Peptides against a protein of PDB entry 3NZW. Designs and how they scored, part 143

Target 1, 212 residues: chain A of PDB entry 3NZW
Amino acid sequence: TTTLAFRFQGGIIVAVDSRATAGNWVASQTVKKVIEINPFLLGTMAGGAADCQFWETWLGSQCRLHELREKERISVAAASKILSNLVYQYKGAGLSMGTMICGYTRKEGPTIYYVDSDGTRLKGDIFCVGSGQTFAYGVLDSNYKWDLSVEDALYLGKRSILAAAHRDAYSGGSVNLYHVTEDGWIYHGNHDVGELFWKVKEEEGSFNNVIG
Target 2, 222 residues: chain B of PDB entry 3NZW
Amino acid sequence: QFNPYGDNGGTILGIAGEDFAVLAGDTRNITDYSINSRYEPKVFDCGDNIVMSANGFAADGDALVKRFKNSVKWYHFDHNDKKLSINSAARNIQHLLYGKRFFPYYVHTIIAGLDEDGKGAVYSFDPVGSYEREQCRAGGAAASLIMPFLDNQVNFKNQYEPGTNGKVKKPLKYLSVEEVIKLVRDSFTSATERHIQVGDGLEILIVTKDGVRKEFYELKRD

## One batch from the design tools (peptide; made by RFdiffusion4, then SolubleMPNN)

Design b2_p20_5_s2 (from b2_p20_5, 14 letters changed)
Fold by OpenDDE base, seed 1:
Structure b2_p20_5_s2 (fold): chain B 212 residues (1-212), chain C 222 residues (1-222), chain A 20 residues (1-20)
Amino acid sequence: as target 1 above (212 residues)
Amino acid sequence: as target 2 above (222 residues)
Amino acid sequence: MAEIEALEKAAREARGPVYL
């Protein structure tokens, strides 16, 4: 898996691959590694598929309950804290989760929290999570700046996942791309890695380790 | 050391069509090299136009299917005989599986039915309850032999339009029920030739708006 | 322990837990 999220002047970019594995077996090339918790809040999935799907779905229910009780959308800080508290209760039980909670509230603005099954909870501007994270960081860190245009930021997110999909055997399939703004998240499509690779190679003159 | 799990072999396969879905399984039940039964059905009609199979350790599979059937019954009691949708069934099965997260059911689960728009639906589950809706899925002993074939023949992977120099993919299209049945039969006959845990019989449950139909075909018994 | 080993074996046989 490779997931990433970063803040920039235009909000948040979230990009993820879609490969799932069971050992050396490619279980799926089409897995949704983003949960849409509400129109302003996303969760990403890395690690155990069932752990992530189950608990992030549960988190969505908790977020909805908060909205009903408090008559206000839950903050990204509070949502991530709920998840963090939960996984901490299961510490040592063998949960495997690497998640990012990404969203917008009027109070916080665009916000990203990293939460993992070890109980780590971090607020930050840039995270890559999964077996391909180092490959994604290599591209992302080299090209990131706060003042990216929305178009350039979307491309950078997509391009970083592509790099990871190329080098990490456990990442691939397609890139799912999101842009989070004050108006909510916008889905920017599913991009097949095979097609995207050749397109990017041609347009950039990159990936010269592969002969076309 | 004591192993709480057995492996009863077998293979299952789901394919979704436009307005139908199929879930198929062989009828062989085996332990190690001993055939326990040549006809032990493992694909079940669970009501509400939902068919289910949980393949792997048969004791766990049977337990899971029974629990789901009970869940359907209770759903009717609690919701004034409302039909359980396939997506809600999938969520329910996730909870059944994940409820045993720390002592999992040793099964690969597939369900098939129609979604709320009347489109064919197949959901597959890992042992601990991760799930995905797909057009096709093979599970069990011969899944590694069949799944690549389904990728090619259902999802048209690695197929291109002639004369396009590999630049235009073969377009996705739904298969007819006859085409799907043929693919299922070809998959299982091929798997039977190469896997000792697959054979004897093939049972196919076909879900349409009119209900569940069952077909049976003989497989090699050797 | 036996459960974990069984799941690991299943994963090698393409029947184990799915990871992302």
Scores: peptide ipSAE 0.386, ipTM 0.785, DockQ to the pose 0.378; fails the geometry check
Fold by OpenDDE base, seed 4:
Structure b2_p20_5_s2 (fold): chain B 212 residues (1-212), chain C 222 residues (1-222), chain A 20 residues (1-20)
Amino acid sequence: as target 1 above (212 residues)
Amino acid sequence: as target 2 above (222 residues)
Amino acid sequence: MAEIEALEKAAREARGPVYL
């Protein structure tokens, strides 16, 4: 898996691959690694598929309960804390989760929290999570600027996942791309890695290690 | 060392059509190298136009299917005989599987039916309850032999329009029930030739708006 | 322990839990 999220002047970009594996077997090329918790809040998935799907779906229910009780959308801080508290209770039980909780509230603005099954909870502007994270960071860190246009930021997110998909055997399939703003998240499509690779190679003159 | 799990072999396969879905399984039950049964059905009509199979360790599979069937009954009791939708069934099965997260059911689970729009639906599960809706899925012993074939023949992977120099993919389209049954039969006959845990018989459950139909075909009895 | 080993074996045989 490779997931990433970063803050920039235009909000948050979230980009993820779609490959799932069981050892050397490609279990799926079409897995949704983003949960849409509400129109303003996203969760990303890395690690155990069942652990992530189950508990992030549970988180969605808790966020909805918060909204019903408090008559306000849950904060990104509170949502991430609920998940963090939950996984911490299971610490040592063998859960495998690397998650990012990304969203927008009027109180916080665009916000990203990293939460993992070790009990780590971090607020930050840039995270890459998964087996391909280092490959994604290589591209992302080299091109990241706060002042990126929305178009450039979307491309950078997509391009970083593509780099990881190229080098990490456990990442691939497609890139699912999101832009989070004050008006909520916007889905920017599913981009097949095979087609995207050749397009990017031609347009950029990149990936010259591949003969084609 | 004591292993709480057995492996009863077999293979299952789901394919979704436009207005139908198919779930098929062989009828061979095996332990190690010994055939326990040549006809042990592993694909079940669970009611509400949902068919289910949980392939791997048969004891776990049977337990899971029984629990799901009970869940359907309770759903009717609690919700005034409301039909359980396939997506709700999938969520329920996730909870059944994940409820044993630390001592999993040793099974690959596939369900098939129609979604709320009347379109064919196939959901597949890992042993601990991750799930995905797909157009096709193979599970069990010969899944590694069949799934690449389904990628090519259902999802048209690596197929291109002639004369386009590989620039235009073959367009996705729904298959007819006859085409799907052909693919299922070819999949299982091929798998039977190359895998000792697959054979004897093929049972196919076809879900349409009119209900569940069952078909049976002989496989090699080796 | 036996359960973990079974899961590990299953994962190797593409019968274990799916990872992302």
Scores: peptide ipSAE 0.380, ipTM 0.784, DockQ to the pose 0.368; fails the geometry check
Fold by OpenDDE base, seed 3:
Structure b2_p20_5_s2 (fold): chain B 212 residues (1-212), chain C 222 residues (1-222), chain A 20 residues (1-20)
Amino acid sequence: as target 1 above (212 residues)
Amino acid sequence: as target 2 above (222 residues)
Amino acid sequence: MAEIEALEKAAREARGPVYL
């Protein structure tokens, strides 16, 4: 898996691959590694598929309960804290989760929290999470700046996942791309890695180690 | 050391069509190299136009299917005989599987039915309850032999339009029920030739708006 | 212990837990 999220002047970009594995077996190329918790809040999945899918879905229910009780949307800080508290209760039980909770509230603005099954909870501007995270960071860190246009930011997110899909055997399939603004998240499509690779190679003149 | 799990072999396969879905399984049940039964059905009609199979350790599979059938019953009691949708069934099965997260059911689960729009639906589960809706899925002993074939023949992977020099992919289209049945039969016939845990009989459950139909075909009995 | 080994074996046989 490779997931990433970063803040920039235009909000948040979230990009993820879609490969799932069981050992050396490619179990799926089409897994949805982003959960849409509400129109303003996303969760990303890395690690055990069942652990992430089950508990992030549960988190969605907790977030909805908060909205019903408090008559306002839950903060990104509170949502991430609920998940963090939950996984901390299971510390040592063998959960495997590397998650990002990304969203926008009027109080917080665009916000990203990293939460993992070790009990770590971090607020930050840039995270890459998964087996391909270092490959994604290589591209993302080299090209990131706060003043990116929305178009350039979307491309950078997509391009960083593509780099990871190329080098990490456990990442691939397609890139799912999201842009989060004050008006909520916008889905920017599913991009097949095979087609995307050749397109990017041609347009950039990159990936010159691969002869077409 | 005591191993709580067995492996009863077999293979299952689900394919979703436009207005139907198919879930098929062989009828061989084995332990190690011994055939326990040549006709032990592993695909079940669970009511509400949902068919289910949990392949792997048969004791766990049977337990899971029984629990799900009970869940369907209770759903009717609690919701005034409302039909359980296939997506809600998938969520329920996730909870059944994940409820044993620390002592999992040793099974690969597939369900098939129609979604709320009347389109064919197949959902597959890992042993601990992760699930995905797909157009096709093979599970069990010969899944590694069949799944690549399904990728090619259902999803047209690596197929291109002739004369396009590989630039135009073969367009996706739904398969007819006859085409799907042919693919299922070819899949199991081929798997039986190459895998000792697959054979004897093939039972196919076809879900349409009119209900569940069963078909049976003989496989090699070696 | 036996449960983990069984799941690991199943993963190698394309029947184990799925990872992202």
Scores: peptide ipSAE 0.399, ipTM 0.806, DockQ to the pose 0.372; fails the geometry check
Fold by OpenDDE base, seed 2:
Structure b2_p20_5_s2 (fold): chain B 212 residues (1-212), chain C 222 residues (1-222), chain A 20 residues (1-20)
Amino acid sequence: as target 1 above (212 residues)
Amino acid sequence: as target 2 above (222 residues)
Amino acid sequence: MAEIEALEKAAREARGPVYL
């Protein structure tokens, strides 16, 4: 898996691959590694598919309950804290989760929290999570600027996942791309890695390690 | 060391059509190198036009299917005989599986039916309850032999329009029930030839708006 | 992070649960 999220002047970019594996077996190339919790809040998935799906879906329910009770959208801080508290209760039980809770509230603005099954909860501007994270960081860190245009930021997110898909055997399939703004998240499509690779190679003159 | 799990072999596969879905499984049940049964069905009609199979350790599979059938019954009791939708069934099965997260059902689960729009639906589950809706899925012993074939023949992977120099992919289209049945039969026939845990018989459950029908075909018994 | 990688590796070796 490779997931990433970063803050920039235009909000948040979230980009994820879609490969799932069971050992050396490619279990799926089409997994949704982003949960749309509400129109303003996303969760990303890395690690155990069931752990992530189950608990992030549960998180969605908790977020909805908060809205119903408090008549206000849950904060990204509170949503991420709910998840972190939950996984911390299971510390040592063998949950495997590397998640990012990404969202926008009027109170917080665009916000990213990293939450993992070790109980780590980090607020930050840039995270790459998964087996391909270092490959994604290589591209993302090299090109990241706060002042990126929305177009450039979307491309950078997509391009970083592509780099990881190219080098990480456990990442691939497609890139699912999101832009989170004050008006909510916008889905920017599913980009097949095969097609995207050749397009990027041609347009950039990159990936010259591949002949063809 | 005590191993609570067995492996009863077998293979299952699901394929979704436009207005139908198919879930098929062989009828061989084995332990190690011994055939326990040549006809032990593992694909079940669970009501509400939902068919289910949980392939792997048969004791776990049977337990899971029984629990799901009971869940369907209780759903009717609690919701005035409302039909359980396939997506709700998938969520329910996730909870059944994940409820045993720390002592999992040792099964690969597939369900098939029609979605709320009347389109074919196949959902597959890992042992602990991750799930995905797909056009096709193979599970069990010969899944590694069948799934690449389904990728090619259902999802048209690695197929291109002739004369395009690989630039134009073969367009996706739904398969007819007859085409799907052919693919299922070819898949299991091929799997039987190459895998000792697959054989004896093939039972296919076809879900349409008119209900569930069953087809049976002989496989090699060696 | 290291623990997730270790778990992913261990799970990959077990060929059971699906990992992302």
Scores: peptide ipSAE 0.376, ipTM 0.794, DockQ to the pose 0.288; fails the geometry check

Design b2_p20_5_s3 (from b2_p20_5, 15 letters changed)
Fold by OpenDDE base, seed 1:
Structure b2_p20_5_s3 (fold): chain B 212 residues (1-212), chain C 222 residues (1-222), chain A 20 residues (1-20)
Amino acid sequence: as target 1 above (212 residues)
Amino acid sequence: as target 2 above (222 residues)
Amino acid sequence: SAEQAALDAAAAEAAGPVEL
């Protein structure tokens, strides 16, 4: 898996691959590694598929209950804390989760939290999470700046996942791309890695290690 | 070291069509190299036009299917005989599986039916309850032999339009029920030739708007 | 118990869960 999220002047970019594995077996090429918790809040998945799906879906229910009780959307800080508290209760039980909670509230603005099954909870501007994270960081860190246009930021997110899909055997399938703004998240499509690779190679003159 | 799990072998296969779905399984039940039964059905009609199979350790599979059937019954009692949708069934099964996250059911689960729009639906589950809706899935002993074939023949993976130098993919289209049944039969016939845990008989459950139909075919018995 | 933990770990590994 490779997931990433970063803050920039235009909000948040979230990009993920779609491969799932069971050992050396490719279990799926089409897994949805982003949960749409509400129109303003996203969760990403890395690690155990069932652990992530189950608990992030549960988190979605907790966020909805908050909205019903408080008549206000939950903050990104509070949503991430709920998940962090939950996984901490299971510390040592063998949960495997690496997640990012990404969203917008009027109070917080665009916000990203990293939460993992070790009980780590971090607020930050840039995270890459999964077996391909180092490959994604290589591209992302080299091209990141706060003042990116929305178009350039979307491309950078997509391009970073593509780099990871190329080098990490456990990442691939497609890139799912999101832009989070004050008005909520916008889905920017599913991009097949096979097609995207050749397009990017032609347009950039990159991936010269592969002969066409 | 004590192993709480058995492995009863077998293989299952689900394919979704446009307005139908199929779930098929062989009828061989085996332990190690000993055939326990040549006819032990592992694909079940669970009501509400939902068919289910949980392949692997048969005791766990039977327990899971029984729990799901009971869940369907309780759903009707609690919701004034409302039909359980296939997507709600999938969520329910996730909870059944994940409820044993630390001592899992040793099974690969597939369900098939129709979605709320009347379109064919197949959902597959890992042993701890991760799930995905797909057009096709193979599970069990010969899944590694069958799944690549399904990728090619159902999802048209690695197929291109002639004369396009591999630039234009073969367009996706739904298969007819006859085409799907043929693919299922060919898959199990081929698997039986190469895997000792697959054989004896093939039972196919076909779900349409008119209900669940069963078909049976003989496989090799050696 | 340590025995149950060992059984749980063995069961989880043997089950072949899907990983992301």
Scores: peptide ipSAE 0.419, ipTM 0.782, DockQ to the pose 0.294; fails the geometry check
Fold by OpenDDE base, seed 4:
Structure b2_p20_5_s3 (fold): chain B 212 residues (1-212), chain C 222 residues (1-222), chain A 20 residues (1-20)
Amino acid sequence: as target 1 above (212 residues)
Amino acid sequence: as target 2 above (222 residues)
Amino acid sequence: SAEQAALDAAAAEAAGPVEL
């Protein structure tokens, strides 16, 4: 898996691959590693598929309950804290989760929290999570700036996942791309890695380690 | 070291069509190299036009299917005999599986039916309850032999339009029920040739708006 | 029991869960 999220002047970019594995077996190329918790809040999945899918779905229910009780959308801080508190209760039980909770509230602005099954909860501007994270960071960190246009930011997110998909055997399939603004998240499509690779190679003159 | 799990072999396969879905399984049940039964059905009609199979350790599979069937009954009691949708069934099965997260059911689960729009639906589960809706899925012993074939023949992977020099992919289309049944039969006959845990018989459950139909075909009994 | 927990953990590892 490779997931990433970063803040920039235009909000948040979230990009993820879609490969799932069971050892050397490619279990799926089409897994949705982003949960749409509400129109303003996303969760990303890395680690155990069931652990992430189950508990992030549960988180969605808790966020909805908060909205019903408080008559206000949950903050990104509170949503991430609910998940963090939950996984902390299971610390040492063998949960495997590397998650990002990404959202936009009027109170917080664009906000990203990293939450993992070790009980770590971090607020930050840039995170890459998964087996391909180092490959994604290599591209993302080299090209990131706060003043990216929305177009450039979307491309950078997509391109960083593509780099990870190219080098990490456990990442691939497609790139799912999101832009989060004050008005909510916008889905920017599913981009097949096979097609995207050749397009990017041609347009950039990159990936010269592959001859085609 | 004590192993609480058995392995009863077998293979299952789901394919979704436009207005139908198919879930198929062989009828061989084994332990190690011994055939326990040549006809032990593992694909079940669970009601509400939902068919289910949980392949792997048969004791766990049977337990899971029974629990799901009970869930369907309770759903009817609590909701004035409302039909359980396939997506709600998938969520319920996730909870059944994940409820044993630390001592999982040793099974690969597939369900098939129609979604709320009347379109074919196949959902597959890992042992701990991760799930995905897919057009096709193979599970069990010969899944590694069949799944690549399904990628090619259902999802048209690595197929291109003639004369495009590989630049235009073959367009996705739904398969007819007859085409799907042919693919299922070819999959299982091929798997039987290469895997000792697959054979004897093939049971196919076809879900349409009119209900569940069953078909049976002989496989090699070697 | 600690023994049951160890068995459960070993069983969970053997189940082959899907990983992301």
Scores: peptide ipSAE 0.396, ipTM 0.788, DockQ to the pose 0.289; fails the geometry check
Fold by OpenDDE base, seed 3:
Structure b2_p20_5_s3 (fold): chain B 212 residues (1-212), chain C 222 residues (1-222), chain A 20 residues (1-20)
Amino acid sequence: as target 1 above (212 residues)
Amino acid sequence: as target 2 above (222 residues)
Amino acid sequence: SAEQAALDAAAAEAAGPVEL
């Protein structure tokens, strides 16, 4: 898996691959590693597929209950804290989760929290999570600026996942791309890695380790 | 060393069509190299136009299917005989599987039916309850032999339009029920030739708006 | 029991879960 999220002047970019594995077996090339919790809040998945899918779906239910009780959308800080508290109760039981909770509230603005099954909860501007994270960071950190245009930021997110899909055997399939703004998240499509690779290679003159 | 699990072999296969879905399984049940039964059905009609199979350790598979059938019964009691949708069934099965997260059911689970729009649906589960809706899935002993074939013949992977120099993919289209049955039969006959844990008989459950029908075919008995 | 917990852990590892 390779997931990433970063803050910039235009909000948040979230990009993820879609490969799932069981050892050396490619279990799926089409997994949805982003949960759409509400129109303003996303969760990302890395680690055990069942652990992430079960508990992030549960988190969505807790966020909805908050809205019903408090008559206000849950904060990104509170949503991430609910998940962090949950996984901490299971510490040592063998849960495997590396998640990012990304969203917008009027109080917080665009916000990203990293939450994992080790009990870590971090607020930050840039995170890459999964077996391909180091490959994604190599591209993302080299080109990241706060002042990126929305177009350049979307491309950078997509391009960073593509780099990880190229080098990490456990990442691939497609890139799912999101832009989070004050008006909520916008889905920017599913991009097949095979087609995207050749397009980017031709347009950039990159990936010269592959002949063809 | 005590092992709480067995492996009863076998293979299952689900394919979704436009207005139908198919779930198929062989009828061989084995332990190690010994055939326990040449006819032990592993695909079940669970009511509400949902068919289910949980392949791997047969004791765990049977337990899971019984629990799901009971869940369907209670759903009707609690919701004034409302039909359980296939997506709600998938969520329910996730909770059944994940409820044993720390001592899993040793099975690969597939369900098939129609979605709320009347379109064919196949859902596949890992042993701990991760699930995905797909057009096709193979599970069990010969899944590694069959799944690449399904990628090519159902999802048209690595197929291109002739004369386009590989630039135009073969367009996706739904298969007819007759085409799906042929693919299922070819998959199981081929798997039987190459895997000792697959054979004897093939049982196919076909789900349409008119209900569930069953077909049976002989396989090699070697 | 500690023995049952060890069996459950070994069983969970052998199940072959899907990973992301």
Scores: peptide ipSAE 0.407, ipTM 0.791, DockQ to the pose 0.290; fails the geometry check
Fold by OpenDDE base, seed 5:
Structure b2_p20_5_s3 (fold): chain B 212 residues (1-212), chain C 222 residues (1-222), chain A 20 residues (1-20)
Amino acid sequence: as target 1 above (212 residues)
Amino acid sequence: as target 2 above (222 residues)
Amino acid sequence: SAEQAALDAAAAEAAGPVEL
């Protein structure tokens, strides 16, 4: 898996691959590694598929309960804290989760929290999470600026996942791309890695290690 | 080293059509290389136009299917005989599987039915309850032999339109029930030739708006 | 318990969970 999220002047970009594996077996190329918790809040999945899918779905239910009780959308801080508290209770039980909680509230603005199964909870502007994270960081860190246009930011997110999909055997399939703004998240499509790779190679003159 | 699990072999396969779905399984039950039964059905009608199979360790599979059938029963009691939707069934099965997260059911689970729009639906589960809706899935012993074939023949992977220099993919389309049944039969006959844990018989459950139909075909009895 | 740990280890080896 490779997931990433970053803040910039235009909000948040979230990009993820879609490959799932069981050892050397490619279990799926079409997994949704983003949970749409509500129109303003996303969760990303890396690690155990069941652990992430189960607990992030549970988190979605907790966020909805908060909204019903408090008559206000849950904060990104509170949502991420609920998840972190839960996984901390299971510390040592063998959960495998690397999660980013990304969203917008009027109080917080665009916000990203990293939460993992070790009980780590971090607020930050840039995270890459998964087996391909280092490959994604290599591209993302080299090109990241706060002042990116929305178009450039979307491309950078997509391009960073593509780099990871190219080098990480456990990442691939497609790129699912999101832009989070004050009006909520916008889905920017599913981009097949095979098609995207050749397009990017041609347009950038990159990936010259591959004969095309 | 202590191993709490058995492996009873077999293979299952789900394919979703436009207005139907199929779930098929062989009827061989085996331990190691000893055939326990040549006819032990592993695909079940669970009611509400949902068919289910949990392939791997048969004791775990049977337990899971029984729990799900019971869940369907309770759903009717609690919701005035409301039909359980296939997506709700998938969520329920996730909870059944994940409820044993630290001592999993040793099974690959597939369900098939129709979604709320009357479209064919197949959901597959790992042993701990991760799930995905797909057009097709193979599970069990010969899944690695069948799944690549399904990728090619159902999802048209690596197929291109002639004369396009590989630039235009073959368009996705739904298969007819007859085409799907042919693919299922070809999959299992091929798997039987290459895997000792697959054979004897093939049972296919076909789900349509009119209900569940069952078909049976002989496989090699080697 | 040590017994549960052994069961969990055996389950992990046998079950083949999907990873992201």
Scores: peptide ipSAE 0.404, ipTM 0.779, DockQ to the pose 0.296; fails the geometry check

